# Ledger of designs, part 81: peptides against a protein of PDB entry 2C5K

Target 1, 91 residues: chain A of PDB entry 2C5K
Amino acid sequence: EDPFQQVVKDTKEQLNRINNYITRHNTAGDDDQEEEIQDILKDVEETIVDLDRSIIVMKRDENEDVSGREAQVKNIKQQLDALKLRFDRRI

## One batch from the design tools (peptide; made by RFdiffusion4, then SolubleMPNN)

Design b2_p25_5_s2 (from b2_p25_5, 13 letters changed)
Fold by OpenDDE base, seed 4:
Structure b2_p25_5_s2 (fold): chain B 91 residues (1-91), chain A 25 residues (1-25)
Amino acid sequence: as target 1 above (91 residues)
Amino acid sequence: SASERKERSDKLLEYAYKRIEENKK
């Protein structure tokens, strides 16, 4: 089993949860889960670092094509950035 | 938790290094 794919899957599920939370809570600080969501956002950031580290290691091997992994991480980064922007701009 | 994050990091890196070594064989 490739832990990279599992981590990507779990991360996307977390991002989805955050997205749903933002849509239902467009006012900052109106829910006791606010802090938990903030923690998840930070964890996703740290997860991206871990994913990138694994890619960097694999790129040392000329026999490995990591383009697919890089694309997956790029997608996660884009989703995270969009969610962070929406989350931080809540009034 | 910090423990879970460390586990995640370790698993990712362990797999990556394992993959590299396997390709050398």
Scores: peptide ipSAE 0.685, ipTM 0.930, DockQ to the pose 0.905
Fold by OpenDDE base, seed 5:
Structure b2_p25_5_s2 (fold): chain B 91 residues (1-91), chain A 25 residues (1-25)
Amino acid sequence: as target 1 above (91 residues)
Amino acid sequence: SASERKERSDKLLEYAYKRIEENKK
């Protein structure tokens, strides 16, 4: 079992939840789940740090191709940035 | 929680180091 792939999967599920929440709540602070969504956003940020650390370690092995892992993290970062922008721009 | 985040970090790093060692053999 590769924990990297499991973490990526879980993270993408959280991002999907946030995306759906933003769609349903275009006004900031109008729902009891607002704080929970903020917490999830922060956890995703921390998760990215953990994923990057694992990649840095694996990159020490010249026989290991980490390009796929780097691409996965890059995708998560892009999704997170987009969601943060949408979330913060709510009035 | 902080505990869950630490566990996540530990598992990721443990796997990474294990992978490196296996590739060296």
Scores: peptide ipSAE 0.684, ipTM 0.930, DockQ to the pose 0.878
Fold by OpenDDE base, seed 3:
Structure b2_p25_5_s2 (fold): chain B 91 residues (1-91), chain A 25 residues (1-25)
Amino acid sequence: as target 1 above (91 residues)
Amino acid sequence: SASERKERSDKLLEYAYKRIEENKK
């Protein structure tokens, strides 16, 4: 089994959780779970670094096509950036 | 946890290196 795909799946689930939280909590600091959400955001950032490292290693092999993996990570980065913006803009 | 993050990183890298090695065959 490919751990890359599992990590991507788990990360997307985390992003979905964050999205749902932001939707339910448009005011900052009014919920005990906010700190946990902040921790998840940071973990996703670190996960992206891990995913990128994996891709960098695979790119050393000319016989390996990493375009699909790069696209997946790009998508995660875009989602994270959007969520971070929404999260930080809460008042 | 830090341990879980390290495990995640290790698994990702180990798989990547394994794929490279397999492609050499």
Scores: peptide ipSAE 0.685, ipTM 0.930, DockQ to the pose 0.900
Fold by OpenDDE base, seed 1:
Structure b2_p25_5_s2 (fold): chain B 91 residues (1-91), chain A 25 residues (1-25)
Amino acid sequence: as target 1 above (91 residues)
Amino acid sequence: SASERKERSDKLLEYAYKRIEENKK
């Protein structure tokens, strides 16, 4: 069991939820769920920190290739940044 | 929750350290 992959999967599901919310709510502050979405955005940021920490630890082992994990985190960061931009620029 | 976040962090790190130790064998 690799908790890294499970966390990545859960994070991507959260990002997908945020994306769908933004699509349905292009106006800021017009829904009771907005605060929850903001909380999820923050949790994703903290999750990325946790994922990165685990990678840093594994990089201490010369026999471990973490390139794949780094690519996964990079992808999540890119998605998060794009969603944050869209969320913050809503009218 | 804070508890859930801590659990997530702990599990990630515990697995990482476990993996390193196993690779030393």
Scores: peptide ipSAE 0.683, ipTM 0.930, DockQ to the pose 0.899

Design b2_p25_5_s3 (from b2_p25_5, 14 letters changed)
Fold by OpenDDE base, seed 3:
Structure b2_p25_5_s3 (fold): chain B 91 residues (1-91), chain A 25 residues (1-25)
Amino acid sequence: as target 1 above (91 residues)
Amino acid sequence: SKAEREKRRQQLLDYALERIKKNRE
């Protein structure tokens, strides 16, 4: 079974959790969950590395079209970057 | 669970490697 889509799904759920947290907590350091959110951010970053590695490997096969996967990862990266920016800019 | 997610992450590379191996002539 190809784990790619499940990993993507899980990652998006993590991003959603982060988004919800930022929405509820616009002040940095005022909540005990902040450390956990920071950990999730790092987890997502590492997951993206894993996703990219899998794509790089798949690209070695001329019979594989990875464009869709690349687009999915790109979308995740964009979401992460936006969330990181919002998270870091909290006062 | 976190453990399950980690397992899937590990499977990413494993699956990719096996797939390209299978597809090669």
Scores: peptide ipSAE 0.684, ipTM 0.935, DockQ to the pose 0.574
Fold by OpenDDE base, seed 1:
Structure b2_p25_5_s3 (fold): chain B 91 residues (1-91), chain A 25 residues (1-25)
Amino acid sequence: as target 1 above (91 residues)
Amino acid sequence: SKAEREKRRQQLLDYALERIKKNRE
């Protein structure tokens, strides 16, 4: 079975966790979970690389339409960038 | 779980390669 959509779903759940953490913790270094959140951010970045690689391979086949997958990954990248900015701007 | 997520990530490229191979057969 194609794992793409499940990977996307898992990634979005990770992004939601990060978002919720930032909302509850607007001060850097004020919680023991901060290092874990940083690890999740890196995990999401690495997952995006894996998703992109899979799309690149699929694009080699003219019978495959990857436009929808490209849009999904673009959306994830935008969410990640926004969260990274918010996380790094905490005082 | 983390282990399940990692397994799926590893399957991404493998599945893509197998799918395009099958479509060409």
Scores: peptide ipSAE 0.681, ipTM 0.935, DockQ to the pose 0.574
Fold by OpenDDE base, seed 5:
Structure b2_p25_5_s3 (fold): chain B 91 residues (1-91), chain A 25 residues (1-25)
Amino acid sequence: as target 1 above (91 residues)
Amino acid sequence: SKAEREKRRQQLLDYALERIKKNRE
Protein backbone atom coordinates (compact mmCIF):
# COMPACT_ATOMS: atom_id res chain seq x y z
CA GLU B 1 0.00 0.00 0.00
CA ASP B 2 1.07 3.57 -0.72
CA PRO B 3 2.70 5.01 2.41
CA PHE B 4 2.87 8.59 1.13
CA GLN B 5 -0.16 10.05 2.84
CA GLN B 6 0.63 8.40 6.15
CA VAL B 7 4.15 9.77 6.05
CA VAL B 8 2.75 13.22 5.33
CA LYS B 9 0.35 12.88 8.22
CA ASP B 10 3.07 11.81 10.62
CA THR B 11 5.26 14.67 9.48
CA LYS B 12 2.52 17.19 10.08
CA GLU B 13 2.06 15.81 13.57
CA GLN B 14 5.74 16.29 14.21
CA LEU B 15 5.54 19.85 12.95
CA ASN B 16 2.62 20.48 15.22
CA ARG B 17 4.58 19.21 18.20
CA ILE B 18 7.46 21.50 17.34
CA ASN B 19 5.12 24.44 16.98
CA ASN B 20 3.56 23.77 20.36
CA TYR B 21 6.96 23.49 21.97
CA ILE B 22 8.14 26.79 20.53
CA THR B 23 5.05 28.58 21.77
CA ARG B 24 5.65 27.23 25.28
CA HIS B 25 9.40 27.76 25.27
CA ASN B 26 10.35 31.06 23.73
CA THR B 27 13.72 30.98 25.49
CA ALA B 28 16.44 28.72 24.18
CA GLY B 29 17.80 26.08 26.50
CA ASP B 30 15.19 26.45 29.20
CA ASP B 31 13.90 22.90 28.96
CA ASP B 32 15.33 19.41 28.86
CA GLN B 33 13.16 18.60 25.85
CA GLU B 34 14.98 21.02 23.60
CA GLU B 35 17.38 18.41 22.30
CA GLU B 36 14.47 16.14 21.44
CA ILE B 37 12.81 18.94 19.51
CA GLN B 38 16.02 19.53 17.62
CA ASP B 39 16.07 15.86 16.74
CA ILE B 40 12.49 16.06 15.49
CA LEU B 41 13.37 19.03 13.32
CA LYS B 42 16.13 17.03 11.70
CA ASP B 43 13.86 14.03 11.33
CA VAL B 44 11.29 16.13 9.48
CA GLU B 45 14.00 17.51 7.24
CA GLU B 46 15.15 14.03 6.36
CA THR B 47 11.57 12.90 5.81
CA ILE B 48 11.08 15.68 3.29
CA VAL B 49 14.07 14.37 1.39
CA ASP B 50 12.47 10.94 1.32
CA LEU B 51 9.15 12.37 0.17
CA ASP B 52 10.85 14.35 -2.58
CA ARG B 53 12.74 11.31 -3.79
CA SER B 54 9.53 9.36 -4.10
CA ILE B 55 7.98 12.16 -6.14
CA ILE B 56 11.01 12.42 -8.38
CA VAL B 57 10.75 8.73 -9.12
CA MET B 58 7.05 8.95 -9.89
CA LYS B 59 7.66 11.87 -12.23
CA ARG B 60 9.61 9.50 -14.44
CA ASP B 61 6.26 8.07 -15.45
CA GLU B 62 4.37 10.42 -17.75
CA ASN B 63 1.14 8.75 -16.72
CA GLU B 64 1.50 9.80 -13.09
CA ASP B 65 0.10 13.05 -11.79
CA VAL B 66 2.29 14.15 -8.91
CA SER B 67 1.10 17.74 -8.70
CA GLY B 68 -0.94 17.05 -5.60
CA ARG B 69 1.95 15.40 -3.83
CA GLU B 70 4.29 18.19 -4.82
CA ALA B 71 1.89 20.69 -3.31
CA GLN B 72 1.72 18.71 -0.09
CA VAL B 73 5.48 18.53 0.24
CA LYS B 74 5.81 22.20 -0.62
CA ASN B 75 3.45 23.02 2.20
CA ILE B 76 5.43 20.89 4.63
CA LYS B 77 8.66 22.55 3.57
CA GLN B 78 7.17 25.97 4.17
CA GLN B 79 6.02 24.95 7.62
CA LEU B 80 9.38 23.48 8.49
CA ASP B 81 11.25 26.54 7.32
CA ALA B 82 9.04 28.79 9.39
CA LEU B 83 9.44 26.63 12.47
CA LYS B 84 13.19 26.39 12.05
CA LEU B 85 13.39 30.15 11.86
CA ARG B 86 11.27 30.59 14.96
CA PHE B 87 13.20 27.95 16.84
CA ASP B 88 16.56 29.48 15.99
CA ARG B 89 15.41 32.98 16.87
CA ARG B 90 14.72 32.05 20.46
CA ILE B 91 17.02 33.75 22.92
CA SER A 1 5.41 4.52 16.78
CA LYS A 2 8.82 5.70 15.72
CA ALA A 3 9.61 2.30 14.31
CA GLU A 4 6.43 2.31 12.26
CA ARG A 5 7.19 5.76 10.91
CA GLU A 6 10.65 4.67 9.90
CA LYS A 7 9.24 1.63 8.16
CA ARG A 8 6.85 3.79 6.15
CA ARG A 9 9.65 6.13 5.18
CA GLN A 10 11.63 3.19 3.89
CA GLN A 11 8.63 2.12 1.85
CA LEU A 12 8.27 5.47 0.06
CA LEU A 13 10.90 4.96 -2.58
CA ASP A 14 10.22 1.27 -2.96
CA TYR A 15 6.54 1.86 -3.58
CA ALA A 16 7.22 4.61 -6.08
CA LEU A 17 9.61 2.41 -8.01
CA GLU A 18 7.19 -0.47 -8.08
CA ARG A 19 4.34 1.74 -9.17
CA ILE A 20 6.10 3.15 -12.19
CA LYS A 21 7.32 -0.32 -13.05
CA LYS A 22 3.77 -1.62 -13.06
CA ASN A 23 2.58 1.28 -15.17
CA ARG A 24 5.17 0.46 -17.80
CA GLU A 25 4.02 -3.13 -18.11
Scores: peptide ipSAE 0.682, ipTM 0.935, DockQ to the pose 0.591
Fold by OpenDDE base, seed 2:
Structure b2_p25_5_s3 (fold): chain B 91 residues (1-91), chain A 25 residues (1-25)
Amino acid sequence: as target 1 above (91 residues)
Amino acid sequence: SKAEREKRRQQLLDYALERIKKNRE
């Protein structure tokens, strides 16, 4: 079974967790969960690498349409970048 | 769970490789 969509779903849930944390914690270092959030950020980054690798492999087959998957990963990357910026700008 | 997510991440490349292999047969 193709795990791609489930991985995307799980990643979006992680991004949502990060977003919620940032919304509630506008000051850096004021909560013991911050280290966990940092770990999640890294996990998402690594997951994106895994997603991209899978797409690269599938693109070797001319019969595969990966445009939709590329769009999904692009969206995830944009969300992650925005969250990383917000997270790092906390004082 | 974290373990389940890690398993799925590993399956990403495995599935992709198997799929293109199958399509070439």
Scores: peptide ipSAE 0.682, ipTM 0.935, DockQ to the pose 0.578

Design b2_p25_5_s4 (from b2_p25_5, 12 letters changed)
Fold by OpenDDE base, seed 3:
Structure b2_p25_5_s4 (fold): chain B 91 residues (1-91), chain A 25 residues (1-25)
Amino acid sequence: as target 1 above (91 residues)
Amino acid sequence: SEEERKERRQKLLDYALEKIKENKE
């Protein structure tokens, strides 16, 4: 079974959790969960690397169209970058 | 679970490599 789509789904759920946390906690360092959220951010970042590696490999196959997967990962990257910015700018 | 999620991530590259091997002419 191809794990790609499930990994994407799990990543999006992580991003959603981060988003919800930021919404509820606009002050940095005032919650015991902040460290966990930071860990999740790094987890997502590492997951993106894993996803990209899989795409790079798939691109070696002339029979595979990876454009859809590239678009999915691009979307995740954009979400992550936005969340990182919001998270880091909390006062 | 978190463990299952991480195991799935580890399978990403392996699956990709297997896929291109199967499709190679």
Scores: peptide ipSAE 0.679, ipTM 0.930, DockQ to the pose 0.579
Fold by OpenDDE base, seed 2:
Parts: C-alpha cells; structure tokens; sequence
Structure b2_p25_5_s4 (fold): chain B 91 residues (1-91), chain A 25 residues (1-25)
C-alpha cells in the first residue's frame, strides 16, 4: 500500500502540534516541552526529505503524475518555514 | 503511533521503487 498520503497526514498533524505550542508559548524556554517541539521540527524536516526522495524516484516513470504530490510537499515546506520563523522569533 | 509513523516513512522509497518497477513490466 502507498504510504505517501498517510505520511503527509502525519506530518500535517505534527505541524499542527507545533502551531498549537507556539500560540500558547510566546516566550522561549518557558517550559520543558520546548525541546520536544524542537525534536518535532527536525522530524518534519527529515520527513520532507523522505517525501521528496520518493517523488524524485517516481518522476523517473513517465506513467506517474507526481504534480499533486509535489504540491503537497511544497505546502508542507511552506508551513514548516512559517512555523520555524515564528518559533525562532520568540523571546 | 510514533513507531508506526517512522516505519511508514521508511517504506516511502521502497514503495516508489516498487511502483516504477511494476510500471516498466
């Protein structure tokens, strides 16, 4: 079974977790969950690498349309970048 | 679970390789 969509779903849930944390913690280092959030951020980054690798492989096949997958990953990257910026700007 | 999530990630490349192989057969 194709794991791609489930991986995307899980990643978006991780991003949602990060977003929720940032909205509730506008001060850096104010609780013991911050390290966990940092770990999740790195996990998402690594997941994006995995997703991209799978797309690169599928693009070798002319019978595969990966445009939708590329758009999904692009969206995830944009969300991650926005969250990283917000996370790093906390004082 | 987190373990299942990571296992699924590991299968991404394997599935992609399998898919293109099947399409070439």
Amino acid sequence: as target 1 above (91 residues)
Amino acid sequence: SEEERKERRQKLLDYALEKIKENKE
Scores: peptide ipSAE 0.679, ipTM 0.931, DockQ to the pose 0.585
Fold by OpenDDE base, seed 4:
Structure b2_p25_5_s4 (fold): chain B 91 residues (1-91), chain A 25 residues (1-25)
Amino acid sequence: as target 1 above (91 residues)
Amino acid sequence: SEEERKERRQKLLDYALEKIKENKE
């Protein structure tokens, strides 16, 4: 079974968790969940590396079209970057 | 679960390698 789409889905759920947290907590260090959010951010970063590696391998096959997967990962990267910026800019 | 999520991540590269192997055969 191809795990790619499920990994993407799980990653997007993690990003959503981070987004919701930032929305509720605009002050850095104001609760005991911040460490968990920081851990999730790092987990997403590591997941992106894993996703990219899988795409690189798939690109070795001329019969595979990975453009869709590349677009999905690009979208995740953009979301992560935006969330990291928002998270770091909290006062 | 978190463990299932991490196990799935571990399978990403393995599946990709298997997929290209199958397409070469």
Scores: peptide ipSAE 0.680, ipTM 0.931, DockQ to the pose 0.566
Fold by OpenDDE base, seed 1:
Structure b2_p25_5_s4 (fold): chain B 91 residues (1-91), chain A 25 residues (1-25)
Amino acid sequence: as target 1 above (91 residues)
Amino acid sequence: SEEERKERRQKLLDYALEKIKENKE
């Protein structure tokens, strides 16, 4: 079974959790979960590397269209970058 | 679960390699 779409789904769930945390905690260091959220951010970052590697391999096959997958990963990267910025802006 | 999630991530590259192999056969 192709794990790609499920990995994407799991990643989006992680991003959603981070978003909810930032909404509830506008001050840095005010909650015991902050370190956990930082770990999740790194987990998502590493997952993106894994997703990209899989796409690079698939691109070696002329019979495969990876444009859709590239767009999905691009979207995840954009969400992650936005969340990182919001997370780091907290005072 | 977290464990299942990480196992799925480990299969990403393997699946991709297998897929292109199949299409070349």
Scores: peptide ipSAE 0.679, ipTM 0.931, DockQ to the pose 0.563

Design b2_p25_6_s1 (from b2_p25_6, 14 letters changed)
Fold by OpenDDE base, seed 1:
Structure b2_p25_6_s1 (fold): chain B 91 residues (1-91), chain A 25 residues (1-25)
Amino acid sequence: as target 1 above (91 residues)
Amino acid sequence: MEENVKKLREETEKKEEELEKKEKE
């Protein structure tokens, strides 16, 4: 498996961890893991920067097809935004 | 995840170097 796909897989696993946490903890500050989840959210945001950089570089090579990778990153961003909104709405 | 991110960065950097070389040829 190439580094890009492995990072995508890792990122999706982290998003699943966040999703599962939100499902079990609908009240802000009710668990000691909340800060860890916030750190994971930040880590995913930073990882997306690396994914985007990879795509930008590959797009400079006319022999590379990055359309599938762009769609994968778009999907990750959409999932992250939805999870951030759900996480922030907890009271 | 960090180890795989490092591998991605290394791959990206290598590709940048290859592209720069081709652009100068």
Scores: peptide ipSAE 0.683, ipTM 0.920, DockQ to the pose 0.954
Fold by OpenDDE base, seed 4:
Structure b2_p25_6_s1 (fold): chain B 91 residues (1-91), chain A 25 residues (1-25)
Amino acid sequence: as target 1 above (91 residues)
Amino acid sequence: MEENVKKLREETEKKEEELEKKEKE
């Protein structure tokens, strides 16, 4: 079991949940789940810090190739930014 | 998710310790 890949998987699942919520709730304050979605957004942001730290540390080991992991985190950041924008643009 | 994040942090810390040990040798 690779903790990094498991965290990536968990993070993507949370992002998918947010995406689905935004799709169904394009009006701010639509239901009681909005606060939970906001919390998930923050949790993902914090998780990305842990993912980045992991990569930084692993890059110090000459025997580790983290290029694939860097791409995964980059993708997650892009997805998060897009979702944050969509979430905040709701009226 | 939190459990897996914890495991990631532990792995990261362990790696840092290993790297530090190598630097001291």
Scores: peptide ipSAE 0.683, ipTM 0.919, DockQ to the pose 0.933
Fold by OpenDDE base, seed 5:
Structure b2_p25_6_s1 (fold): chain B 91 residues (1-91), chain A 25 residues (1-25)
Amino acid sequence: as target 1 above (91 residues)
Amino acid sequence: MEENVKKLREETEKKEEELEKKEKE
């Protein structure tokens, strides 16, 4: 069992939920679920802090290779930034 | 998600404590 990978999986599922919502609601204030989506965005941001902390700690151990995990978190951050931009650009 | 985040935090804290112990040796 790898808690890191499970959190990554959960995070990607939330990002997918956000993406689907933006696709269906291209205008701000269009649906009563908008506040829920905003909450999910913030939750993902906070989760990334936990993922980064995990990597930072593991990097202190010379026996650990975190390059793969760093790539995963980088990808998540890129997806989040893109979704935040799309969400905020809605008129 | 919250439960898995909790598990990750616990794992991270455990590792940090182990590293601090080794660094003091």
Scores: peptide ipSAE 0.685, ipTM 0.921, DockQ to the pose 0.934
Fold by OpenDDE base, seed 2:
Structure b2_p25_6_s1 (fold): chain B 91 residues (1-91), chain A 25 residues (1-25)
Amino acid sequence: as target 1 above (91 residues)
Amino acid sequence: MEENVKKLREETEKKEEELEKKEKE
């Protein structure tokens, strides 16, 4: 079992949900799901904190290679930032 | 997602404890 990879998978699924929502809803406040999407954005941000903490702890062990995990989290952060920008720029 | 995050936190905490133990040895 790899909790880190499962969380990454879950996070990416949430990001996909947000992306799809933004695509369907180019106008802010026109759907009852907007608050839910905002909550998901916050949940993803908080989840990234947990992912980063995991990496920081693992890096203290010289026998662990976290380079792949760091790349995954970096990618997630980039996707989140892009989605946040798109979401906030809706009128 | 919450359940998996919980598992991740538990794994992280367990690793911290293991590292702390080794650092004191």
Scores: peptide ipSAE 0.684, ipTM 0.920, DockQ to the pose 0.902

Design b2_p25_6_s2 (from b2_p25_6, 15 letters changed)
Fold by OpenDDE base, seed 2:
Structure b2_p25_6_s2 (fold): chain B 91 residues (1-91), chain A 25 residues (1-25)
Amino acid sequence: as target 1 above (91 residues)
Amino acid sequence: MKEKVEELRKETEEKEEKLEKKEAE
């Protein structure tokens, strides 16, 4: 088992949940789940720190290829930023 | 909440420790 890939998978599932929530709830504060979604956003941000640390450590070992993992984290960051923007723009 | 975050953190810490040991040699 690769913990990094499992974390990526879990993170993407959370991002998908957030995306679905935003799509269904275009008005801010319209249900009791908004706080939970905000918590998930923060959890994803914190998880990215752990993902980045993992990659930094791998980069210290010249025998480990990090290109694929860097691309995955970059994609997650882009998705998170887009979702945060959409979430904050709700009225 | 992600189930495997703690496992990743532990793996990272273990690798850091190994690298520090190697770099000190």
Scores: peptide ipSAE 0.625, ipTM 0.903, DockQ to the pose 0.795
Fold by OpenDDE base, seed 5:
Structure b2_p25_6_s2 (fold): chain B 91 residues (1-91), chain A 25 residues (1-25)
Amino acid sequence: as target 1 above (91 residues)
Amino acid sequence: MKEKVEELRKETEEKEEKLEKKEAE
């Protein structure tokens, strides 16, 4: 089992959920799930810290290539930033 | 939400400890 890949998968699923929510809710505070979505955004931010730490540890091992994992985390960060921007711009 | 986060943290900690031991030798 690779915990890193499972965490990445779970994180991307949450980001996808948020994306779909924003598409359906273009106004802020119009749904009871608003706070839940905010919590998920924060959880993703915290999870990224754990993913980055894992990569840092792998980098200390010369026998491990981290480029693929770094790309995955970079993609997650980009998706998160885009979603945060869209979420915060809602009126 | 993310069921494997704690497992990842534990794995990371174990690897860190092993690396510290190896680097100190």
Scores: peptide ipSAE 0.625, ipTM 0.904, DockQ to the pose 0.849
Fold by OpenDDE base, seed 4:
Structure b2_p25_6_s2 (fold): chain B 91 residues (1-91), chain A 25 residues (1-25)
Amino acid sequence: as target 1 above (91 residues)
Amino acid sequence: MKEKVEELRKETEEKEEKLEKKEAE
């Protein structure tokens, strides 16, 4: 079992949850789950720090290829940024 | 969710410590 890949999977599931919430709640403050979604956004942000640190450590080990993992984290960051923008733009 | 975040943190920390030790030798 690779903890990095499991974290990536869990993070993507949370991003999907946020995406679905935004789709159903396009007005800010209209649901009691909004605070939970805000917390999830922050949790994802913090998790990305952990993922990045993991990659940095792998780069210090010349026997490990990080190319695939860097691409995965980049994708997660792009998804998060897009969701944050959509979430904040809700009226 | 994110059940494995702590596991990742621990793994990373352990690897960092091992690398620090190896680099110091």
Scores: peptide ipSAE 0.624, ipTM 0.903, DockQ to the pose 0.818
Fold by OpenDDE base, seed 1:
Structure b2_p25_6_s2 (fold): chain B 91 residues (1-91), chain A 25 residues (1-25)
Amino acid sequence: as target 1 above (91 residues)
Amino acid sequence: MKEKVEELRKETEEKEEKLEKKEAE
C-alpha cells in the first residue's frame, strides 16, 4: 500500500464532492451542508501540504523519482483553485 | 473521509529520520 496514492485518491474524491455540491447549489447560504463543504476545502488545502512535504523528502533521496507525484499534486492544486473560485463566486 | 493522511505523515517523518541519519554518516 502506497499512502501517497491513497491520499491522492481520497483528495480527488473530496474535490468531486465539492464539485457536485457546487453544481447543485449555485446560491450561497441556501443549504445546511455549505459549512461542511467549506471545511472540506480547508482540509484539502492542509492535505496538499502533507503531499508536498512527502515529495520534498523523496527528492532528498537520490533513488526516488518524484516527477509523477509532482504532476499529481499540481493537478490537485489546479482543481482546488478552480473549485474555490466557483464556490466563492456563487450568488 | 481522507483516511490515509496520518499514514502519509508518519511515513514521511520516518523517511526524514532515516535520511537525516544517512546524511550524517
Scores: peptide ipSAE 0.623, ipTM 0.902, DockQ to the pose 0.850

Design b2_p25_6_s3 (from b2_p25_6, 17 letters changed)
Fold by OpenDDE base, seed 2:
Structure b2_p25_6_s3 (fold): chain B 91 residues (1-91), chain A 25 residues (1-25)
Amino acid sequence: as target 1 above (91 residues)
Amino acid sequence: MKEKVEELRKVTEEKEKELEEKEKK
């Protein structure tokens, strides 16, 4: 069991949903799902806090290897930032 | 929805407790 990787997987699935939504809805306010997408964006932001906390705690243990986890979270943050920008720039 | 967030939090908290106990020794 690796709850970190499961959360990463779930988060990436949500990011994919947001990406697909933005692609289909390039005009703001044209769909009732927009509020749901905004909620998902917020949920992803909050989940990243949990992911980061996990890494910080695990790094305190010299026996834990988190070498790949920081890169994964960095990638998620980059995707989120890009999606937020695209979402906000819709007309 | 991200179903495993709570499990991640639990694992993190348990690890934190373990580390705190080790640091007290």
Scores: peptide ipSAE 0.659, ipTM 0.912, DockQ to the pose 0.841
Fold by OpenDDE base, seed 1:
Structure b2_p25_6_s3 (fold): chain B 91 residues (1-91), chain A 25 residues (1-25)
Amino acid sequence: as target 1 above (91 residues)
Amino acid sequence: MKEKVEELRKVTEEKEKELEEKEKK
């Protein structure tokens, strides 16, 4: 099993959970799970650092195929940024 | 539920060590 792809999968599942939470909770501070969601957002940010580092290191090895990985991480970053914006703008 | 982050870190670190040894050769 490719650890990179598994991390991508897990990260996207967490982003999906955040999306579902925001959809159901459009008011800030209305639920006891809000702090947990904030923790997940931070955890995703930290995980992206690990994904980026993995890409940088693997690109130094000509025998490693990292095709498409940069695009996958870019997509995750875009999703995270959109969710952070929605989460932070809740009233 | 990010079960594989530590495994990814380990693989990355091992690759860094491998590359470092190749560069010394």
Scores: peptide ipSAE 0.659, ipTM 0.912, DockQ to the pose 0.813
Fold by OpenDDE base, seed 4:
Structure b2_p25_6_s3 (fold): chain B 91 residues (1-91), chain A 25 residues (1-25)
Amino acid sequence: as target 1 above (91 residues)
Amino acid sequence: MKEKVEELRKVTEEKEKELEEKEKK
């Protein structure tokens, strides 16, 4: 079991949830779930901090292979930024 | 969701402690 990959998976599932919500709700405040989506956005931001910390620490250990993890987190950050922009630009 | 966040934090903290102990020696 790799906790890092499990967190990445869970985070991507949350990002997918947000994406689907924005697609169906392009008007701000039109649904009771909007507050939940805002909470998920913040939770993803906090989770990224945990992912970054994990990478930094593991890179200090010569016996650990973190290949590809930086790219995975970068991809998650890009998805989050795009979703935040779309969410905030809703009329 | 994000059921494994706490596990990730624990693993990270344990690794930090391990590395710190190695650096002391």
Scores: peptide ipSAE 0.659, ipTM 0.912, DockQ to the pose 0.832
Fold by OpenDDE base, seed 3:
Structure b2_p25_6_s3 (fold): chain B 91 residues (1-91), chain A 25 residues (1-25)
Amino acid sequence: as target 1 above (91 residues)
Amino acid sequence: MKEKVEELRKVTEEKEKELEEKEKK
């Protein structure tokens, strides 16, 4: 377990929480947890910046292979974008 | 919660410093 993988894990857990929330709450502003979910979305966005920075720095080292990490972050970004779209399109 | 973000930042910063020294030509 390295810091990068731990952050990825934490991020995926947050994305899963958001997904579950959206599934149960298709109406915007219908509960007190919406603000918390919005905060989590923001936290994920900020965390992705840190993940990307980590990859960018590691890519400067020719002895490092970041292809796997890039794929993980790409996947997280795709999940986030999909969840954002679903969240924003709620009635 | 994301408890390890700070650790990631520290590792990244340390690596960046290491690279700055290595790339110094």
Scores: peptide ipSAE 0.660, ipTM 0.913, DockQ to the pose 0.813

